# Ledger of designs, part 124: peptides against a protein of PDB entry 4XPM

Target 1, 160 residues: chain A of PDB entry 4XPM
Amino acid sequence: VMLHSKNVKGFLENTLKPYDLHSVDFKTSSLQSSMIITATNGGILSYATSNNDVPKNSINEINSVNNLKMMSLLIKDKWSEDENDTEEQHSNSCYPVEIDSFKTKIYTYEMEDLHTCVAQIPNSDLLLLFIAEGSFPYGLLVIKIERAMRELTDLFGYKL
Target 2, 67 residues: chain B of PDB entry 4XPM
Amino acid sequence: DIKGTIAFDTHGNVIESTGVGSQRIEDIGDLSKVTLDAEGFAQVQGDSLLVHLYKRNDITLAVYTSA

## One batch from the design tools (peptide; made by RFdiffusion4, then SolubleMPNN)

Design b2_p20_7_s3 (from b2_p20_7, 11 letters changed)
Fold by OpenDDE base, seed 5:
Structure b2_p20_7_s3 (fold): chain B 160 residues (1-160), chain C 67 residues (1-67), chain A 20 residues (1-20)
Amino acid sequence: as target 1 above (160 residues)
Amino acid sequence: as target 2 above (67 residues)
Amino acid sequence: LSAAEKAALKALFDKLLAEI
C-alpha cells in the first residue's frame, strides 16, 4: 500500500465536518485540526485545519503550522508514555477498541482549552489525531475517531 | 415532553447534551450506577425532573421530563 | 416506564445512533 498525499489530505478534510444532529437539538463546531503523524517522532505526514482564512506564507500561517507541530509532538510523547504504562491504559481516558479483528487504543488528552484524541492506526507506525474546541464532548470525539479509523483500512499495518 | 437529554459512554464521557441536560452533566455519575431492567430501561426521579434511561451498545441515553 | 415510553425512547436512541 502506498500513501497518496491527495487522498489522505482529502480524507482528513472530510473529518473536519461538524456534527449537526437532527434526532436531538445538538451541534458541534468543526474540528480545529485533523492529522496523521508518525508514532516514532510525531512528524506530520498530512494535516487539515478549519482555519482557511489565513493568507498563505503569512506570519499567522507559519505560527499556526508551528503550533500544530508542537501539539503533535506533545501528544505523541504522552501517547508513547501511556503505551508503556499499564495503569494509564486502564484509566478512563483510554478506550480499547477492535476494528476488523485489529486491536488499538484511543486516548483522550486535554491540551489547555482544547479537546484532543489520538489513536494508533492498527498495526502501523501511524497515529490519527483530532483536535477540537473544548465544547466538543469527549465521548463524541472518541466515536468520531473510531468511525474515521474504520475508513483507513488501507493504512493498517503501514510501517515506516 | 422532553426538557433535555444527555448521552454518555461507559467511561462517563458526554456524547451529547441538550436542554436541561446540558446543565446536569454531574448527574452522569449517579445515572451510570442505576440498575436497568432486562430490556435496558430505567426511570429515576430527581429533584423536579424525571429521568428516563436507555442503554445499548455501551451508550446510555438519559431523557429529562417533568415529574 | 410504559411500553409506549420505552418505544419512544428506543426510537430516539436509534435515531441518535444513526447520526453519530
Scores: peptide ipSAE 0.781, ipTM 0.955, DockQ to the pose 0.942
Fold by OpenDDE base, seed 4:
Structure b2_p20_7_s3 (fold): chain B 160 residues (1-160), chain C 67 residues (1-67), chain A 20 residues (1-20)
Amino acid sequence: as target 1 above (160 residues)
Amino acid sequence: as target 2 above (67 residues)
Amino acid sequence: LSAAEKAALKALFDKLLAEI
């Protein structure tokens, strides 16, 4: 079944949900943001944010969206640089992963006080991007985005 | 009698931490170097606490106990 | 580690793994 734009939006909204572990007494905050962006220009194709208290069509909403656009662009640029840097690909901030038979990489980036991770959806022109609070551990964030990508098979190979 | 836990990956990044483990994230560097037995287990003394290690699928779980 | 301790540790690991 093809993922439509509304389905993608709903998917991203669902990724915002925090971890609430029962095996150990550990909980995370919700993700601040979850986005699918273009690998070429960092343009946002779809996004979800945990900050839904801002009135729609307000100046505050516009500012919030603009902030997301800025972050997505910065992260895309860093990702692009790292994809052309062998040393960065062998750093602790790069996780090579294989989903089914497709290979991709997950990168973690510190953005001010936020923890972010980004990964190219396999063989596509799209990036999946998670933005979390600094309290969200990177190891878990990486696992989260890997699991999420496994649910986006409809976007594998997507070209703009 | 678990006093805390740390789970971490092969990059040394935290997956989860609880109890005293959340105050001993710096232990990961040393814990990652511990030689495990054939089953993936080890036990090491850390400060006043005993650390029980188990590693599988590139994830290491450290459990801190008094003994 | 005793056999019982190993079993308990592995059980905890398995539970954690199932949640992440």
Scores: peptide ipSAE 0.779, ipTM 0.955, DockQ to the pose 0.924
Fold by OpenDDE base, seed 2:
Structure b2_p20_7_s3 (fold): chain B 160 residues (1-160), chain C 67 residues (1-67), chain A 20 residues (1-20)
Amino acid sequence: as target 1 above (160 residues)
Amino acid sequence: as target 2 above (67 residues)
Amino acid sequence: LSAAEKAALKALFDKLLAEI
């Protein structure tokens, strides 16, 4: 059963929340964006962004959406290339993981000065994509997206 | 007393860093090569600080102290 | 590392692990 679009949106919004560790004095910024995109063409199915202070239907909003579309397409393309590249899959930027007996890979990509992380939702045509500031450490970003994917079991096996 | 921390994964990527650890991210390369005891611990003498290491589940925590 | 140091380090690790 597929998650309702509103539920997915809310889920993505929750992923934006920063880490505020108390064991050690360490805090992150909020994620800039969190998206579910298609693995086929990088189309955005759902997204959330921390910059919500833009009036709807404004030029700034349009530009922001267009920027997300561009980033999603670029990341999808890079992901697709890496999925067909054995060397890239064995690079330090690729984390093989297993969730509920499903295998997937988490990739980290530097996009401009942003830290991004993308992973195929297991056995699906969907990718989960996190975009963070450069101050967000990759090791933690990987953990974050892995934990998030474990909450998206309803989307496992989803085919377009 | 802790002067700082670094936590990192098996890829050498930072999970968190605090205090002097934030200024010593370059130490990860060497710290990742340290031989740990059977319980996953090690202690390494740094330039002016001691580094206490603990690794479990592919995560290494390094704690910097003066002694 | 002394036993006390190990215990403290492990405790800190456990707390960190619980937060990430």
Scores: peptide ipSAE 0.780, ipTM 0.955, DockQ to the pose 0.923
Fold by OpenDDE base, seed 3:
Parts: structure tokens; C-alpha cells; sequence
Structure b2_p20_7_s3 (fold): chain B 160 residues (1-160), chain C 67 residues (1-67), chain A 20 residues (1-20)
């Protein structure tokens, strides 16, 4: 079964939801953005943003989309570099993970004042990318993207 | 009598922080070096606060109390 | 840490783990 564009969009929108912990008095903001991009070119296949108040077809919307394109490209480039660098793969910014016997890596990257993390969907040409405010702790962001990745099994092995 | 908490992973990255813990993120460096008992617990005196540690599955929870 | 304190700390951890 393949995920359709509408289903992927809905999935990404759902990942935007914040944490609201009750065990401890801790809550996060919503993710700023959630994207699936190509590992090859950093092209955005699907995305969701928390800013729903931006008028459609407005200059602000266009600028926002352009900003996402730029960020996705920059993060893809950094990811590509790290995937070709053994030292970076063993750095504190890299989390090797295994999902159902599939191995992948989660990278955390500081982008200006934003906290980001990116992970290759196992054995695929796709990357899942979360962009959050700087107040969103990296450790929790990593957990969030790992849990999200486990829900994308239909995309495991997806090749462009 | 919890004054705050910090949860962090093996990379030293924060998972959550509350109360006084939010102001003591720098403690993670030292807390990560604390030797835990066989059950995964430790207690450390940090400045004016007592820190209770519990680690399991690569997550460490630090609870700050006055005593 | 007393046994009671350990139990409470573990319980808090378990609750946290269930939420993240």
C-alpha cells in the first residue's frame, strides 16, 4: 500500500502537534514545519506548517514557501556531507537508530534560531525533516521524529 | 517537594526541563558522569538542591528537591 | 535514596516515558 499525497500531507500536519506532558509540567510549541524531501536534491514532496493564518497566494505565503525550500536545501546539503563523513556520523549530532531491522540516522542541526532534525526514511531516497523553535529541546525532537518515522513504513525502500 | 526536573539522553541533549531544572541545564555535563547503582539510581548534592537521578533505556531523569 | 524515594522516582520516569 502506497501513501497518497493527501495522506502524507495529513500525516505531516499531525506531526505538528506539540507535546503537553502531564507527568511533569512541560509543554512545547507546535513544530514550525514538517516536510518530506528528496535526499537527492532537497526537493519538497510534501510539507505542513503551523502558520495557517497566512492568506493563500499572499506574498507572505510565497515567501514562506521559498524559505522552506531554502532550508530544505541547506539541510539536505549538510545531511549529504555528513553521510559522507565518518566522523560526523559519530558526532553528538547523529543518532543511529534501528526500526524493524532497518537502520537509519537522525541528525540535529541548528538553523539560525531554529532547531531542526532530519532523518532518512530507511532505504529510501526520502528525508523526513522537522523544524521547530529553539525552545524545542533536541532530545525530545529526536524522539518525536523517530516515533514519526515508525509510522512511515510504507515509504521504506522508496526510490525516486 | 520537587523543585524541578531535567530529562536528558546519552548525547546530553535535553528531553524536558521544568522548574529549577530549566535553569540548570549546564548540570547535565556533571550528572552524566555520576556513577549509578545497580538499579540505576544516584543522589547528588548540587549547590543548595539535592538531585535524584534515575537512568533507564538511555534516558536519565534528574529530580531536584530541597532535601 | 530510600526504597520509597526510588519507587516514586521510577514511577515518575514511567509516566514521563509513557508520554514521550
Amino acid sequence: as target 1 above (160 residues)
Amino acid sequence: as target 2 above (67 residues)
Amino acid sequence: LSAAEKAALKALFDKLLAEI
Scores: peptide ipSAE 0.780, ipTM 0.955, DockQ to the pose 0.949

Design b2_p20_7_s4 (from b2_p20_7, 12 letters changed)
Fold by OpenDDE base, seed 3:
Structure b2_p20_7_s4 (fold): chain B 160 residues (1-160), chain C 67 residues (1-67), chain A 20 residues (1-20)
Amino acid sequence: as target 1 above (160 residues)
Amino acid sequence: as target 2 above (67 residues)
Amino acid sequence: LSEEEKKFLRELFDSLLKEI
């Protein structure tokens, strides 16, 4: 079974769901956005957004298509820089991980008041990108994106 | 009685926080340096609270109690 | 920690792991 565009969109929509940890009584907000973008140009191949009526301090509508494109490009650029910087790869903002014997890295980036997390889908030209509110803890965000990538094996090795 | 919790990873980033733990995020720096026993446990006195630590698979759980 | 306390922590931790 291969992931078609319809299936990918549905997958990303499911990643928006918040955490509700009953074990310790901890809850998060939904992700603002979840995207698959190209590692080369930061172009959005697929995305999902949640409706968030909570007032934001940002001047621009963060969930607008234009803002998503902007953030996608900015994060892709930062990711590209870090992938070519050994020092950045050893910072606390970088998580080396291995999925099914494939190595990749998860990066956390503060974007204004938002918490973001990005990771290259193993051996592919694609990045998975999560955008969350500042209240979403980074440690949990990293776990979330790692778990999500484990479900995207059909995209491993995907080249444009 | 549990007064709060913090769970954090090896990078010092929060996974979850509740109760007094939400107000004690700065404790992670010190808690991450605590020597654990062979089973992954430790007990640390912090202010008026007792912190119970358990670490496994790169995740540390801290539980705050009064005693 | 007592054995009872350790048991509690392990169970809480396991429950947390199942949810994240």
Scores: peptide ipSAE 0.784, ipTM 0.955, DockQ to the pose 0.906
Fold by OpenDDE base, seed 5:
Structure b2_p20_7_s4 (fold): chain B 160 residues (1-160), chain C 67 residues (1-67), chain A 20 residues (1-20)
Amino acid sequence: as target 1 above (160 residues)
Amino acid sequence: as target 2 above (67 residues)
Amino acid sequence: LSEEEKKFLRELFDSLLKEI
């Protein structure tokens, strides 16, 4: 199976778009970051970030990328622990979902002042990860990642 | 005459909040326990505000009004 | 709730669902 990096990158960039609800006067910020990482070691396969003001190859860009690497590892570790903990899977931070007869789980994690959400792409070695500001409500973040994951059917069953 | 709204899921997590609803997130705990009618509606008096509830497909919408 | 209020809530809810 070939992972098409360009297509995935574009997909992740689209997930950064904020909500602007007109039914109720509610708006969110853009996602800070959107990533696909490995469930095995938290390695980043693809990512998008809303911070495009940093010059390329600058020390700030390097620090930003390193921060993403750190966060991905931390979230992967927490996810791995929770997948082996029955009680954590029954907490209000875990959302069991079913997509096209495949079962998976969505987890929410507070990372410093950021709101994060992670889910295993069904039957795969990959995790989808959203990082948002603290003002982005968790319930909406969960809905966002579920909707996004439903569009990644080509990655279902992907093994490293 | 809407003063605010809260939408929340079955885990008690916020989907959206506006107006006075943004300052009343702590109400979710009580609102989630309110008995709804057969169509999924209820009205609850909360302090000086009236809360109108509607729940469908595991999402609850709360609308705050003065009356 | 009155029937008009119920209708309003359902319509608001449906509009919200279309946006999330």
Scores: peptide ipSAE 0.785, ipTM 0.955, DockQ to the pose 0.917
Fold by OpenDDE base, seed 2:
Structure b2_p20_7_s4 (fold): chain B 160 residues (1-160), chain C 67 residues (1-67), chain A 20 residues (1-20)
Amino acid sequence: as target 1 above (160 residues)
Amino acid sequence: as target 2 above (67 residues)
Amino acid sequence: LSEEEKKFLRELFDSLLKEI
């Protein structure tokens, strides 16, 4: 089974959906953005955003896309540094996880007033990246991205 | 008579918070150090609230009540 | 904690787990 570009886009769009925890009456906002980027250069392979009300080909759209490109590059750089730093891998911002015998790490990063979470898709050259508002708790964001990665088995081992 | 809740992970990061729990995130540091019984439960007296703790699978749930 | 309280906490926890 292979995930086509259209299927990946749809998957990312689905990850934008907010939590509504009826058990404890807790709600989150939607994710601002969800992306799959390259671990090598931070290039965006696919993305979804919650604010799609921007006219196509407008200056605002260009600025929005450029902002995503900038954030993806910055987060990739930070991730790359942390992957080569034993101390950072043992901080509270790093979550080692195992999915189907594959080991990976989830990192949380504060970006201005936003909460971000990034993880390498197991044994691949790809990163999954979530961007949320500051009100989105990190513990829940980590759980969200872990659950999402479990649905991306078709991308495990993907090399550029 | 639940006044609020906090759920947090082993890193001390919040999973969810409601009611008075949302105003007591700083309690996580102390709550994470509480000794639980063999079933994963504990009860701790706060300033004016009672905190009921339950931990399983690396997640701790704290429920705040008046008694 | 009473047995009733423990039961409540377990059920609430289980409900939470199903939603996250």
Scores: peptide ipSAE 0.785, ipTM 0.955, DockQ to the pose 0.905
Fold by OpenDDE base, seed 4:
Structure b2_p20_7_s4 (fold): chain B 160 residues (1-160), chain C 67 residues (1-67), chain A 20 residues (1-20)
Amino acid sequence: as target 1 above (160 residues)
Amino acid sequence: as target 2 above (67 residues)
Amino acid sequence: LSEEEKKFLRELFDSLLKEI
């Protein structure tokens, strides 16, 4: 089954939802952004953002989109570097994971005051990228992106 | 009564923190080194609080109580 | 830990796991 672009957008929008843990008295903010980008160039294929209060076609909207593009490229570059760095792959910011017999890695990156995590969709040319506020714990962010990737099996093996 | 909690992963990164646990994130370094029993439990004295530990599936839950 | 305490911790842990 092919995951169509509209389905991907909706999926990413759903990932924005915050955690509200009732077992313990803990809740998070919504993700600021959720994106699927190319591993080759850092181009954004699809994205969702909680920053929807910005007027359309405003300078602020343009700036926000540009910011996403910049962050995407920067994170892609960092990811590419780390994929070729054994030491970085063994740091506390790298999580090797296996999903349906496919191996991938989740990386956490501090971007200014934001918490981000990125992971290659297994055997694909695509990266899944979450951007959250600094109050969003990295351990939970990693769990969130892992759970999300498990729902993107249709994109496993996707090549550009 | 629970005064707070911390849940953390094997990398020492926080999954969640509540109450006094939110103010004791620095405890993770020491808590991660605590020897657990065969069932995955331990208790550690920390200042005026008792920390109850339970680890399973690469996640450690720390519960802070007064006793 | 007492058996009661262990039970509590396991149940809390299980509840947490279901939510994350």
Scores: peptide ipSAE 0.785, ipTM 0.955, DockQ to the pose 0.915

Design b2_p20_8_s1 (from b2_p20_8, 9 letters changed)
Fold by OpenDDE base, seed 4:
Structure b2_p20_8_s1 (fold): chain B 160 residues (1-160), chain C 67 residues (1-67), chain A 20 residues (1-20)
Amino acid sequence: as target 1 above (160 residues)
Amino acid sequence: as target 2 above (67 residues)
Amino acid sequence: SLDEFIKEGLEAIKEYLKKQ
């Protein structure tokens, strides 16, 4: 299995799009960030962000990237702790799911005023991570990441 | 007429909310405990509004109306 | 889809009320 950075980047950028319902007057903001990180060290393999108002190679861009690195590491640590804690796996912040007979878990974490959601790509060393504003409902965030995971079957079983 | 909606999952987390539903997220605690009929429906009187419930595939939709 | 579910639910509630 090969991980193509260009294809993954485009996929993550597409996940940033807001959720727009038509049956009722409901539309979310765009995700702030979408990332694929390593489950082992929390290293970012690919990412997309909706905050494109920052000039390239600026100090502000560097700070934002550094912030993403910090958040990814913190979330990886929380995820790792919860994966070794049976009680946390039965909380309302953990959603066990099955995709094409592969089992995984979706976790929701509050990061300051942001809503985050993380899930291990089935049988892989990779995590998919969404970061959204506090106005983005957790239930919808879970649905969004689950459906995104279903499009990443090529990464199932991927090992570093 | 619909005054608002709330959709929530089995964990009590919001999926969507509109209208008066956006101001009544705390209702989920009580709504999640309501016993639905065989067809997946229920009605609950919430202060001055009537709440209509529909559940399917682990998602509950609450619709707020005046009557 | 989620939107289809919401649409279905709204219609289902409407039809249910007609039967009452």
Scores: peptide ipSAE 0.670, ipTM 0.943, DockQ to the pose 0.861
Fold by OpenDDE base, seed 1:
Structure b2_p20_8_s1 (fold): chain B 160 residues (1-160), chain C 67 residues (1-67), chain A 20 residues (1-20)
Amino acid sequence: as target 1 above (160 residues)
Amino acid sequence: as target 2 above (67 residues)
Amino acid sequence: SLDEFIKEGLEAIKEYLKKQ
């Protein structure tokens, strides 16, 4: 099974869904955005946003996309810096993980009032990026992105 | 009766919080330092509430009760 | 799952308290 663009888009859209716990009365908001970007340049390859009430091809949509582009670039830059900083890799904002024998890292970043989480898809030139409201707990965001990344095995080893 | 909960990871980051736990996120700092028994449990008296800890698979669950 | 863990933990704590 090949992961095509449409499949990726649909996958990202599914990641937007809120996290519901039923054992306790806990429910998150939906993710604001979910993206796959390039690790090299921060370019957006695919994205999904919970704000879909904006008319297509409208100025507001363009502005929204531009905002995503800016955020993706900023996060990519921060990620790149941290990947070259041993101290940052041992902070509470970095989670080393292993998926199917592939090692990667999950980073959490505060972006103004937003909670973000980014991880390099194992052995690839791609990053998975979640953007959530400040009410979304970082620990849960990490769990969410790790589990999501496990579903992207087709992208493991992807090189630009 | 359970007054609230906090679940947090080994980095001290919140996974979930409910009830009074949502107002006591700052407790994680101290709770993370608590030594658990051989079965993975601990109990800590905090203010007027009792905190029950359970840790498994790198996740700590804190349950707040009145007793 | 996470929800299962929370449920497990709640029950575990409950049972642990019974032993005290």
Scores: peptide ipSAE 0.671, ipTM 0.943, DockQ to the pose 0.863
Fold by OpenDDE base, seed 3:
Structure b2_p20_8_s1 (fold): chain B 160 residues (1-160), chain C 67 residues (1-67), chain A 20 residues (1-20)
Amino acid sequence: as target 1 above (160 residues)
Amino acid sequence: as target 2 above (67 residues)
Amino acid sequence: SLDEFIKEGLEAIKEYLKKQ
């Protein structure tokens, strides 16, 4: 089954929801952004943001989208570098994971005051990217993106 | 009485923190080196508080108590 | 789930303390 653009958008929007633990008094903020981008050039295929209502087509929205494009490109570049660097793959910023026998890696990157996490959708030309506030702990961010990727099996092996 | 908690992964990254645990993230470095008993538990004196450790599935839960 | 794990851990620690 193919994931339609609307389905992907809705999926990403759902990932924005905060993580709320009920066993302890712990709740995160919403993700700032959630994106699927190309691993080749960082092009955004789909995205969702939790930014409070910014008027459509406003200069603020344009700047926000442009900033998102910039961040996605920067993170893609960093990811590409790390994928070609054995030492970086063994750093604490890299989490090798296996999903349904498919291997991939989750990387955490500090982007200014933001916490980001990116992972290649297994065997695909696509990356899943989460951007969160600095208060969002990396360990939880990794768990969140791994669980999210497990729901994107339709994109496994997707080639541009 | 629980004063706080920290959960962290094998990379030493925080998963969650509450109470006094939120103010003791630096403890993770030492807590990650603690050898657990056969049942997966340990107790460590952390400053003025006792830290109870439980590890399973590569996640360590630290619970801070006064005793 | 993670929440279930935390809950499990809290209970496990509680039970462990009872045995001490």
Scores: peptide ipSAE 0.667, ipTM 0.943, DockQ to the pose 0.869
Fold by OpenDDE base, seed 2:
Structure b2_p20_8_s1 (fold): chain B 160 residues (1-160), chain C 67 residues (1-67), chain A 20 residues (1-20)
Amino acid sequence: as target 1 above (160 residues)
Amino acid sequence: as target 2 above (67 residues)
Amino acid sequence: SLDEFIKEGLEAIKEYLKKQ
């Protein structure tokens, strides 16, 4: 059973929630954005963003969406380059992971003052992309996106 | 008494930090090089604080205490 | 979970210190 657009949107919205530890006094900010994009051209298939206080069809919303499009394309390009670069795949910014016997990689990228991480949904033409503030630790961001991908098994192997 | 914590991964990236640990992120470089005992523990003396290390499943927890 | 790990680690360190 494939996820419907609404289901994916809701999933992404859920990923925006801050990480709150109770064993220690630690809580992150919400993710700025969470997206599923195509690995082929960086096109956004679904997205969720924090700060939904922006009126619809406003200039601010347009700018926000355009910014997401730009970032998704930039990150996709960077990801594509790294996927074709063995050295980059062994850099500190690349986390090889295995989910249910499927292998993928999580990359962390600093985009301006933002912390981002992206990972190919295993064996698919899709990328999961998290964008967070600079205060969001990369190590935690990696854990977060890995855990999120484990919930997207329906998209494993998805080809466009 | 815990003065702070740092949790970090095998890449040296922060997972969480609290208290004095938030001000000592640079310690990760040295802490990551510490050899742990068979049970995954180590203790490092750092200035006026002790750093207690616990590593399991590729995550290292550093706990800063006064003693 | 991560929180469980942190909790475990804190307790483990505590117990380790008691043995020293």
Scores: peptide ipSAE 0.668, ipTM 0.943, DockQ to the pose 0.860

